# Designs tried in a protein design run: peptides against a protein of PDB entry 4GXB. Part 50

Target 1, 277 residues: chain A of PDB entry 4GXB
Amino acid sequence: VPTEEVSLEVLLSNGQKVLVNVLTSDQTEDVLEAVAAKLDLPDDLIGYFSLFLVREKEDGAFSFVRKLQEFELPYVSVTSLRSQEYKIVLRKSYWDSAYDDDVMENRVGLNLLYAQTVSDIERGWILVTKEQHRQLKSLQEKVSKKEFLRLAQTLRHYGYLRFDACVADFPEKDCPVVVSAGNSELSLQLRLPGQQLREGSFRVTRMRCWRVTSSVPLPSGSTSSPGRGRGEVRLELAFEYLMSKDRLQWVTITSPQAIMMSICLQSMVDELMVKKS

## One batch from the design tools (peptide; aimed at target 1 M207 C209 R211)

Design b2_p23_2 (made by RFdiffusion4)
Pose (drawn by RFdiffusion4):
Structure b2_p23_2 (pose): chain A 263 residues (1-190, 198-221, 229-277), chain P 23 residues (1-23)
Amino acid sequence: VPTEEVSLEVLLSNGQKVLVNVLTSDQTEDVLEAVAAKLDLPDDLIGYFSLFLVREKEDGAFSFVRKLQEFELPYVSVTSLRSQEYKIVLRKSYWDSAYDDDVMENRVGLNLLYAQTVSDIERGWILVTKEQHRQLKSLQEKVSKKEFLRLAQTLRHYGYLRFDACVADFPEKDCPVVVSAGNSELSLQLREGSFRVTRMRCWRVTSSVPLPSGGRGEVRLELAFEYLMSKDRLQWVTITSPQAIMMSICLQSMVDELMVKKS
Amino acid sequence: PLGSETLHTVQDDGSVEVTSTSF
């Protein structure tokens, strides 16, 4: 891509706009640093956040497509799709909530975690009852951002990433499920199954050839993971999802974080 | 027909080997 200065909108998890001037040839880290500079996020906290390509739904929710890799050009990544529904999103990119402590030591870092947690509750990524949700919106007005986040850290599925509804062959073939990734596991809500990353020997991402539109082709995508169900018993679990690659990225990210910790 | 497959395998040291095949 010829080098040229352009304006790029990067959204926070709640949809707030962050406008940055970047080059068409800037890579992911360059764009991330420009967003951090605009938000006044310290350099030493940039590593706790990443940029994601998402599809914004009619209701404003985001369906995560992929985390942008180091070699990617974010302006090109989003513009090449030729659709205004696709957006670049800034979101925390770690899994263990112990790292929230490092981020919350800074006012901007705290504000970012607060904003995405509020959005996570509003969009049902964090699981609460109707009554609890009522209480939370109230506590939100009455408590500091810090206090609100400490409470949110104890809520079901805090720190998880939720995927569009899809199907899996667990427990039975073609079961409708909602899959979420977090806390070193995949959660399949059918009833529920919890599949620990440490019990996955491997996982595979498969795709059909592109098919004519039922002007975009369609592809059937699957994420299958080989799971240690019990001693010396491995069983494949298959998820059919257009977001199979994002699920694979989350599994890799969770495995990588476990290994960094182990080291 | 199968279009592509990518396999991620966890090694003994905890590293992940990734292989991809296109058809």

Design b2_p23_2_s1 (made by RFdiffusion4, then SolubleMPNN; from b2_p23_2, 10 letters changed)
Fold by OpenDDE base, seed 2:
Structure b2_p23_2_s1 (fold): chain B 277 residues (1-277), chain A 23 residues (1-23)
Amino acid sequence: as target 1 above (277 residues)
Amino acid sequence: GLGSVTTYTIQEDGSIKVTTESF
């Protein structure tokens, strides 16, 4: 692609648009820096955020496709998809809420975390009781951003990334689940008709390995699940989990977001290593 | 090939070994 100056739209978690002028040849970090500059985010806080490729759903929700890697060209990555539904989103890229303290010290950082958290609550990524919701709304009305975040940090799935409904083989085959990644785990929430919400927590520290499988279904005549067009890539994330002492079991998630889930796992492992170091 | 498998193995030192196989 020839090097040209272009306007690139980057969204915040709340859908706020940030327009930046970049080169088509600018890499992810260059674009991130441009976004930071536009927002007046200090350079020392840039590392707490990343750019993500997402698909915007009809309801305005974001389906995370992948994290943009350092070597990528965000403009090319998003425009090559030739669909307006694909967007670049700025989001915090760490898992431990302790790092919020660093980010919250800055006005812009605070605003970003606040906006993200509000959005995550509104989208149901963070789980809240009725009472908690009331408290959060009160704080939101007062624009008490720090207090809002402190309360939010105590909530279930704070800091988690929620994925689209998918299928897992746990606890049973072809079980509809909602997967969330955060706090060094994958949370699998089961929605069975007439049953209470069951959650399986899979800590990355108990994973030995995981795999992402990409396959193209053979046109063989059998189970045309009607909705997946002929030739759609099937993605699966499988992880080998220590269920009990000396008992490893594979858990497989079938999801178009398997790559993103894997990226989350990598990121969580990496963060844990940094903390040990 | 019909697909690929990328395997991520957590090493004892916490590093991740990545291998890709095509099938």
Scores: peptide ipSAE 0.628, ipTM 0.951, DockQ to the pose 0.752
OpenDDE base, seeds 1, 3, 4, 5: peptide ipSAE 0.619, 0.627, 0.628, 0.624; ipTM 0.949, 0.951, 0.951, 0.950

Design b2_p23_2_s2 (made by RFdiffusion4, then SolubleMPNN; from b2_p23_2, 9 letters changed)
Fold by OpenDDE base, seed 4:
Structure b2_p23_2_s2 (fold): chain B 277 residues (1-277), chain A 23 residues (1-23)
Amino acid sequence: as target 1 above (277 residues)
Amino acid sequence: ALGSETTYTIKEDGSIEVTSKSY
């Protein structure tokens, strides 16, 4: 692609548009810096955020596709998909809520975390009780961003990424699940017909390994699977988990977001390593 | 079937080893 100056739209979690003038040749960090500058985010806080490729759903929700890598060209990465549904989103890129303290010290950082958290609650990524929701709304009405975040930090799945409904082989084959990543775990939520919501928590510290598999299904002559268009790549995330002492079990998630799930796992492991150092 | 597999292994030191295979 020729090097040209372009206007690139980067979205915040709440859908707020940040327009930045960048070069088509600008790498992810260059674009991130441009976004930070536009927002007046200080340089020392840039590292707490990342750019993500997402698909905007009909309801305006974001399906996370992947984190943009350092050597990617965000303009090219998003435009090459030739679909307006693909967006670049700025989001925090750490998992431990303790790092919120660093970010919250800055007004812009605080605003970013606040906007993200509000959005995550509105999207049902963070799980709230009715009473908690009332409290959060009261704080939101008062524009008490710090207090809002402090309350939010105590909530279930605070800081998690929620994925689209998918399928897993846990606890049984072909179980419909909602996967969330956060707090050094994958949470698999499932509701079987007539059953209560069940959650499987898979701590990364009990994972030995994981794999992402990409496969092209052979054209099975059977017309029966309506939703997977002929030739769609099947993605799976499988992880080997220590269920009990000396008992490893593979869990497989079939999801178009398997790559993003793997990125989350990598990121969570990396963060844990930093904390142990 | 044409495919790929990327395996991530957590080492004892907490580092991740990445291996890829194509089929």
Scores: peptide ipSAE 0.648, ipTM 0.948, DockQ to the pose 0.786
OpenDDE base, seeds 1, 2, 3, 5: peptide ipSAE 0.646, 0.647, 0.644, 0.646; ipTM 0.948, 0.948, 0.948, 0.948

Design b2_p23_2_s3 (made by RFdiffusion4, then SolubleMPNN; from b2_p23_2, 11 letters changed)
Fold by OpenDDE base, seed 3:
Structure b2_p23_2_s3 (fold): chain B 277 residues (1-277), chain A 23 residues (1-23)
Amino acid sequence: as target 1 above (277 residues)
Amino acid sequence: ALGSVTTYTRQEDGSILVTEEFF
């Protein structure tokens, strides 16, 4: 791609559009800096955010595909997909809510966290009771962003990334689940026959290893799920989990977002390492 | 190759060793 100046659209979590003028050859950090400049986000806060490739669903919800890597050219990465469903989204890239304190000290940072949190609640990523919802709405009406965030920080799955419904082999084979990543865990929400919705928590600290498998199912001899297109890539995330003392068990999640899940795991581990040092 | 496997193994120091295999 020739180096040219282009207008690139980057979305906030709430769908707000930020247009930046960048070069087609600008790498992820360059684009991120451009977005930060456009928003008047201080340089020292840029590191708390990342650019993500997402697919916008028909209902306007975002399905996270992956985090854009440092070597990538965001303009090329998004346009090469030849579908306007794919967007670049700015989102906070840390997990520990303690870092919110650093970000929310700045007006722009506060606004970004607020917008993201409102969106996450509206999308059902953050779980709220009726009473909590009332309190949040009251704070939102008052535009009390700091208080809103403080309340939100106490809510279930605050700071989590929620994935599309998928399938896992835990606790039973072919179990439909909703996976969320956050707070150094993968949360698997599952419904078993005759049971209410249950949540399985898999802490990354108890994961010995994980793997992402990318494969193309063959027509013959494959037990591919009905409805999958011919030649469509199958993605799986499997992790070996310490269930109890000296008891490791593999859990496999089949999801088009397996790569994103793995990225979340990597990111959570990295953050834990930083906190440990 | 029909696929690949990227494995992330947690080391004693907490770091992650990444390996990739193709098949």
Scores: peptide ipSAE 0.588, ipTM 0.942, DockQ to the pose 0.735
OpenDDE base, seeds 1, 2, 4, 5: peptide ipSAE 0.580, 0.582, 0.339, 0.576; ipTM 0.940, 0.941, 0.848, 0.939

Design b2_p23_2_s4 (made by RFdiffusion4, then SolubleMPNN; from b2_p23_2, 11 letters changed; failed a check: too like the target's own chain)
Amino acid sequence: GLGSVTTHEIQEDGSILVTTEFF

Design b2_p23_3 (made by RFdiffusion4)
Pose (drawn by RFdiffusion4):
Structure b2_p23_3 (pose): chain A 263 residues (1-190, 198-221, 229-277), chain P 23 residues (1-23)
Amino acid sequence: VPTEEVSLEVLLSNGQKVLVNVLTSDQTEDVLEAVAAKLDLPDDLIGYFSLFLVREKEDGAFSFVRKLQEFELPYVSVTSLRSQEYKIVLRKSYWDSAYDDDVMENRVGLNLLYAQTVSDIERGWILVTKEQHRQLKSLQEKVSKKEFLRLAQTLRHYGYLRFDACVADFPEKDCPVVVSAGNSELSLQLREGSFRVTRMRCWRVTSSVPLPSGGRGEVRLELAFEYLMSKDRLQWVTITSPQAIMMSICLQSMVDELMVKKS
Amino acid sequence: SPPPPLHLLQHTDNPAFEDVEEE
């Protein structure tokens, strides 16, 4: 892409706009640093956040497509799709909530975690009852951002990433499920199954050839993971999802974080 | 009509699994 200065909108998890001037040839880290500079996020906290390509739904919710890799050009990644429904999003990119402590030591880092947690609750990524949700919106007005986040860290599925509803062959073939990734596991809500990353020997991402539109082709995507169900018993679990690649990215990210910790 | 077959995009081995395998 010829080098040219452009304006790029990067959204926070709640949809707040962050406008940055970047080059069409800037890579992911360059764009991330420009967003951090605009937000006054310290350099030493940039590594706790990443940029994601998402599809914004009619209701404003985001369906995560992929985390942008180091070699990617974010302006090109989003513009090449030729659709205003696709957005670049900044979101925390670690899994263990112990790292929230490092981020919350800074006012901007705390503000970012607070904003995405509020959005996570509003969009049902964090699981609460109708009554609890009522209480939380109230506590939100009455408590500091820090106190609100400490409470939110104890809520069901805090720190998980939620995927569009899809199907899986667990427990039975073609079961409708909601899949979420977090806390070193995949959660399948059918009843529920919890599949630990440490019990996955491997996982595979498969695709059908592109098919005519039922002007975009369609592809049937699957993410299958080989799971140690019990001693010396491995069983494949298959999820059929247009977000199979994002799920694979989350599994790799969670495995990488476990290994960094182990080291 | 039957659906077309699936083709592998990516296969990933999990190194964190070694600790469980050694048990």

Design b2_p23_3_s1 (made by RFdiffusion4, then SolubleMPNN; from b2_p23_3, 13 letters changed)
Fold by OpenDDE base, seed 1:
Structure b2_p23_3_s1 (fold): chain B 277 residues (1-277), chain A 23 residues (1-23)
Amino acid sequence: as target 1 above (277 residues)
Amino acid sequence: PPAPPLYLVEEVENPVFDEVAAE
């Protein structure tokens, strides 16, 4: 691609648009720096955020596809897909809420975390009771961003990334689940007909390994579910989990977001490694 | 039915795996 100056749109979690002028040859970090400059985010806080490729759904929700890697050219990565549904999103890229303290010291950092948290609550990524929701709304009306975040940090699935509904083989084969990644775990939520909501928590420290697989289903003569076209790639994330003492079991998640899930696992592992050193 | 052919397999060993975490 020839090097040209272009206008690139980067979205915040709440859908706010940030327009930056960049080169088509600018790498992920260059674009991130341009976004930071546009927002007046200090250089020392840039590392707490990353750029993500997402697909915007009809309801305006974001389906995370992957984190943009350092070698990527964000303009090329998004435009090569030739679909307006794909967007670049700025989001915080750490898991431990303790790092919020560093980011909240700056006005711009505080605003970014606040906007993200509000959006995550509105989208149901952070789970709230009716009373908690009332308290959050009261703080939002007062524009007390720090107090809002402090309350939000205590909520279930704060800081989690929620994925689209998918299928897992746990606790049984072909179980419909909603996967969320955060707090060094994968949370698998399922609601079977006539049953209460069940959650399986899979801590990263109990995963021996994980893998991503890509396959093309053979046309089996059985009526595949009407929505998957013939020849669609099937992605799966599988991890080997320590269920009990000396008992390892594979858990497999079938999802188009399997790659993003693996990126989350690696990111959580990396953060844990930094804390152990 | 034969398992669909695997085109890509990437397996990652977890360096923070704790074998004692189940006790």
Scores: peptide ipSAE 0.437, ipTM 0.805, DockQ to the pose 0.556
OpenDDE base, seeds 2, 3, 4, 5: peptide ipSAE 0.430, 0.433, 0.429, 0.430; ipTM 0.810, 0.787, 0.809, 0.810

Design b2_p23_3_s2 (made by RFdiffusion4, then SolubleMPNN; from b2_p23_3, 10 letters changed)
Fold by OpenDDE base, seed 4:
Structure b2_p23_3_s2 (fold): chain B 277 residues (1-277), chain A 23 residues (1-23)
Amino acid sequence: as target 1 above (277 residues)
Amino acid sequence: APPPPLHLVEEVENPVFKEVEAE
């Protein structure tokens, strides 16, 4: 692509548009810096955020596709898809809520975390009780961003990334699940027919390994499941989990977001490694 | 039918894996 100056739209978690003038040849960090400058985010806080490629759903929800890598050209990455549903989103890129303290010290950082958290609650990524929701709304009405975040930090799945509904082979084959990544785990929420909502927690520290696989479904003649277009690659995330002492078991998640899930796992592992050092 | 060809995209060994449950 010829190097030219372009206007690039980057969204915040709440859908707020940040327009930045960048070169088509600018890498992910260059674009991130441009966004930070536009927002007046200080340089020392840039590292707490990342750019993500997402697909915007009809309801305005974001389906995370992947984190943009350092070598990528965000303008090219998003425009090459030739669909307006694909967006670049700025989001915090750490998992431990302790890092919120660093970010919250700055007004812009605070605003970003607040906007993200509000959005995550509104989208049902953070799980709230009725009473908690009331408290959060009261704090939101008062525009008490710090207090809002402090309360939010105590909520179930705070800081988690929620994926689209998919399928897992645990606890049973072909179980419909909602996967969320956060707090050094994958949470698998499942609702079996006639059963209550169940959650399986898979701590990263109990995963020996994980893998992403792709397969091309053979054109099976008759039962084309209507929603999978002919020839779509099936992605799976599998991890080997320590279920009990000396008992490892593979768990496989079938999802078009398998790559994003693996990115989350790696990111959580990386953060845990930093804490161990 | 033969299983669909599986292509390994990535396999990652987890460096923070704990074999022993932290008491």
Scores: peptide ipSAE 0.423, ipTM 0.808, DockQ to the pose 0.589
OpenDDE base, seeds 1, 2, 3, 5: peptide ipSAE 0.421, 0.422, 0.423, 0.422; ipTM 0.809, 0.809, 0.809, 0.807

Design b2_p23_3_s3 (made by RFdiffusion4, then SolubleMPNN; from b2_p23_3, 9 letters changed)
Fold by OpenDDE base, seed 2:
Structure b2_p23_3_s3 (fold): chain B 277 residues (1-277), chain A 23 residues (1-23)
Amino acid sequence: as target 1 above (277 residues)
Amino acid sequence: PPPPPLHLVESVENPVFEEVEAE
């Protein structure tokens, strides 16, 4: 691609648009720096955030496709998809809420975390009770961002990334699940017909390994769910989990976001490695 | 029908895997 100056739109988690002038040849970090500069985010806080490729749904929700890698050209990565539904989103890229303390010390960092957290609550990524929701709304009305975040940090799935509804083979085959990644785990939430919401927690430290596989479904006749186009690649994330002492079991998640799930796992592993060093 | 061909996209051995439950 010829090197040209272009205007690139980067979204915050709340859908706020940040327009940056970048080169088509600018790598992910260059674009991230441009976004940070536009927001007046200090350079020392840039590392707490990342750029993500997302698909914007009809309801304005973001389906995370992948984290943009360092070698990528964000302009090319998003424009090559030739669809306006694909966006670049700025989001925090750490899992441990302890790092919020560093980010919250800065006004811009605080605002970013606040906007993200509000959005995550509104999207149902963070799980709240009615009472907690009332408390959060009261704090939001007061614009008490620090207090809002402190309360939010105590909530279930704070800091998690929620994926689109998908299918897993746990606890049973072909179980509809909602996967969320955070706090060094994958949470698999399922609601079977007539049953209460169940959650399976899969801690990263109990995953021996994981893999992402792709398959092209052969045009087998019958079970074409009407929405799967004949040529859709099936992605699966499988991980081998220590279910009990000396008992490993494979768990397989079938999701178009399997790559993003793997990225989350790797990111959680990387963060854990830093803490162990 | 034969299972669809599986293509490995990635495989990761987890360096933080703990075989022993931390007591």
Scores: peptide ipSAE 0.453, ipTM 0.830, DockQ to the pose 0.599
OpenDDE base, seeds 1, 3, 4, 5: peptide ipSAE 0.452, 0.449, 0.453, 0.453; ipTM 0.830, 0.834, 0.829, 0.829

Design b2_p23_3_s4 (made by RFdiffusion4, then SolubleMPNN; from b2_p23_3, 9 letters changed)
Fold by OpenDDE base, seed 5:
Structure b2_p23_3_s4 (fold): chain B 277 residues (1-277), chain A 23 residues (1-23)
Amino acid sequence: as target 1 above (277 residues)
Amino acid sequence: PPPPPLHLVEEVENPVFEDVEAL
């Protein structure tokens, strides 16, 4: 792609548009810096955020595709897909809520975390009780952003990334699940017919390894899951999990977001390694 | 028919794996 000046749209978690003038040759960090400058985010806080490629659904929800890598050209990465459903989103890129304290010291950082958290609650990524929802609404009405975040930090799945509904082989074969990544775990939520919502928590520290695989399903006439077009690549995330003493078991998640799940696992591992050092 | 080709995209050994005996 020839080097040209272009206008690039970057979305916040709440769908707010940030327009930046960048070069088509600008790498992910260059674009991130341009977004930070546009928002008046201090340079020392840039590292707490990342750019993500997402697919915007018809309802305005974001399906996270992947984190943009350092070597990528965000303009090229998004425009090469030739679909307006693909967007670039700015989001916080750490897992430990303790880092919120650093970000919240700045007004712009505070606003970004607040907007993200409000959006995550509205999308049902953060799980709230009726009473908690009432408290959050009261704080939102008062525009008490710090107090709102402090309450939100105590909520279930605060800081988690929620994936689209998919399939796992746990606890049984072909179980419909909703996967969320956060707090050094994968949470698998499932509702079996006639049963209550169940959650399987898979701590990263109990995963010996993980893998991403791709396969092309054979056109078998009978396994018409009605919605999968003929010839879609099947992505799977599998991890070997320490279920009990000396008992490792593979858990496999079949999801188009398997790559994004593996990115989350790696990112959580990286953060844990930094804390251990 | 042969099983569909499985392609490995990535495999990661976890450096923070703790072989802790499940108490």
Scores: peptide ipSAE 0.440, ipTM 0.808, DockQ to the pose 0.548
OpenDDE base, seeds 1, 2, 3, 4: peptide ipSAE 0.439, 0.440, 0.438, 0.438; ipTM 0.808, 0.807, 0.808, 0.805

Design b2_p23_4 (made by RFdiffusion4)
Pose (drawn by RFdiffusion4):
Formats: sequence, structure tokens, C-alpha cells
Structure b2_p23_4 (pose): chain A 263 residues (1-190, 198-221, 229-277), chain P 23 residues (1-23)
Amino acid sequence: VPTEEVSLEVLLSNGQKVLVNVLTSDQTEDVLEAVAAKLDLPDDLIGYFSLFLVREKEDGAFSFVRKLQEFELPYVSVTSLRSQEYKIVLRKSYWDSAYDDDVMENRVGLNLLYAQTVSDIERGWILVTKEQHRQLKSLQEKVSKKEFLRLAQTLRHYGYLRFDACVADFPEKDCPVVVSAGNSELSLQLREGSFRVTRMRCWRVTSSVPLPSGGRGEVRLELAFEYLMSKDRLQWVTITSPQAIMMSICLQSMVDELMVKKS
Amino acid sequence: EFEHPTAYFDLHFDPTDVAKFDS
């Protein structure tokens, strides 16, 4: 791509716009640093956040496509799709909530965690009852951002990433499920299954060839993981999802974080 | 339990192109 200065909109998890001037040839880290500079996020906190390509739904929710890798050019990644429904999103990119402590020591870092947690509750990524949700919106007005976040850290699925509804062959073939990744596991809500990352020997991502539109081709995607169901018993679990690659990215990210911790 | 699992990919396109297709 010829080098040229352009304006790039990067959204926070709640849809707030962050406009940055970047080059068409800037890579992911360059764009991330420009977004951090605009938000006044300290350099030493940039590593706790990443940029994601998402599809924004009609209701404003985001369906995560992929975390942008180091070699990617974010301007090109989003513009090449030729559709205004695709957006670049900044979101925390770690899994263990112990790292929230490092981020919350800074006002901007705290504001970012607060904004995405509020959005996570509003979009049902964090699981609360109707009554609890009512209480939370109230506590939100009455407590500091810090106090609100400390409470949110104890809520079901805090720190998880939720995927569009899809199907899996667990427990039975073609079961409708909602899959979420977090806390070193995949959660399949059918009833529920909890599949620990440390019990996955491997996982595979498969695709059909592109098929004619039922001007975009269609692809059947699957994410299958080999799971240690019990001693010396491995069983494949298959999820059919257009977001199979994002699920694979989350599994790799969760495994990487576990290994960094082990080291 | 496992520590260094392997991810396998059998795809008919570059993974960065997944947004170019529908389901």
C-alpha cells in the first residue's frame, strides 16, 4: 500500500470513538501506540491492550473477527473489506484478572477497564440476573469506578469473550450453543460444559471450500479441540462457527498466558 | 493435562481473509 496519512476510527468496547491520524503503511503496534497517545495511556500499559477487527451488528454489539497481529496494517485490514459494518476495536487483551491490578493503578487504564466492563454487562457477556442487572446500574451511579470494577471482578464470566450463537456436537450433534472464552477455558452453554485449556491436547480449524452465496461466498468453519475427558480418554469436541478462527486465537492466547506464567 | 498444545489449520484461504466470507 502506498504510504499516505489517513484518519482511522478506533472504537472502545462500548462504541466510543477514538480518532487517530496514522499511515496506511503503519502496522498494528504503530496504530496501537497512536491510540494510546490520544487516550493518554502510559507506554508501560500498552501491552495490556490489543486491537481487534469486529463486525458491528445493527444493535451496536460487536462480533469479534480477529485480534490484529503484529504484521498487519490495520487501515488496510478494515478498509479492504469494503463495508462500513467492520470496525477496529481496542480492548484489554489479557485473561487473568490479577493483571487488572496493574492497569487500575493508572486513571486512563482504570477508565478503559470500567468502560468495557459496563459494556460487557450491557451486552450479556457478563452473566447477571434481571434483578442483579438492575442493582448494578444503580451501584454504578453510587460507587467509584474502582469500587464498581472490584465488584464486577466477582461476577459470572467477568473477563470472558462471548461469541455469536452457534452449534456444537457436545453434548449431542448439532446442539445450539453459546460459546465464551475466559479463565483458561471454553464455556459452552447449551445446561453447561466447561472445557479447561490445560486439558486440550490440540485444536484444529477447518473450512469448507468457498460456496456460492445462498456477492460474498460462504464457508462452513469448524473449531475442534481434542479434550481429555478422563484418564487416557481423549475426545474431539467440534464447534461449527463463523468465528472459529477467533475462538482458536483465544485458545492460543489463553495457552500462551498460562505458559508465560509458568515461566 | 497438557502444556504446549498444537493448533492445526486446514483452510482454503488466508486466515486474515475470513471476514471476506459468510456462513

Design b2_p23_4_s1 (made by RFdiffusion4, then SolubleMPNN; from b2_p23_4, 9 letters changed)
Fold by OpenDDE base, seed 1:
Structure b2_p23_4_s1 (fold): chain B 277 residues (1-277), chain A 23 residues (1-23)
Amino acid sequence: as target 1 above (277 residues)
Amino acid sequence: EFENPVLELDLHFDPADVALYES
């Protein structure tokens, strides 16, 4: 792609648009710096955020595709897909809520965390009771962003990334699940026929290894699930989990977001390594 | 296949950590 000056749209979690003037040859960090400058986010806080490639769903929600890597050219990465459904999103890129303290000290950082948290609650990524929802609304009406975040930090799945509904082979084969990543775990929520909603926690510290695989479904003549067009690549995330002492078991998640899930796992591992150092 | 460097082999296993619990 020839080097040209372009206007690039970057979205916040709440869908707010940030327009930045960049070069088509600018790498991810260059674009991130441009976004930070546009928002008046200080340089020392840039590292707490990342750019993500997402697909905007019909309901306006974002399906996370992957984190943009350092060597990538965000303009090229998004435009090469030739679909307006794909967007670049700015989001916090750490898992431990303790890092919120650093970000919240700055007005812009506080606003970004607040906007993201409000959006995550509205999308149902953060789980709230009726009473908690009332308390959050009261704080939102008072525009008490710090108190809002402090309450939100105590909520179930705060800081988690929620994936689109998919399928796992645990606890049963072809089990519909909703996966969320956060707090050094994968949470699998599921409802089996005639059962209550259940959640399984898979801590990254008990994962021996993981892998992403891609396969092309064989045209088996039988049950074409109506929505998967002929030839759609099936992605799977498989991890080997320590279920008990000296007992490893493979768990496989079938999802178009398998790559993003693996990125989350790596990111959580990296953060844990930093804390141990 | 990615091998996890933060794997803890000597964990106190709470069965609740692996068990599906009601939310």
Scores: peptide ipSAE 0.245, ipTM 0.795, DockQ to the pose 0.040
OpenDDE base, seeds 2, 3, 4, 5: peptide ipSAE 0.211, 0.015, 0.220, 0.015; ipTM 0.753, 0.501, 0.765, 0.527; seed 5 fails the geometry check

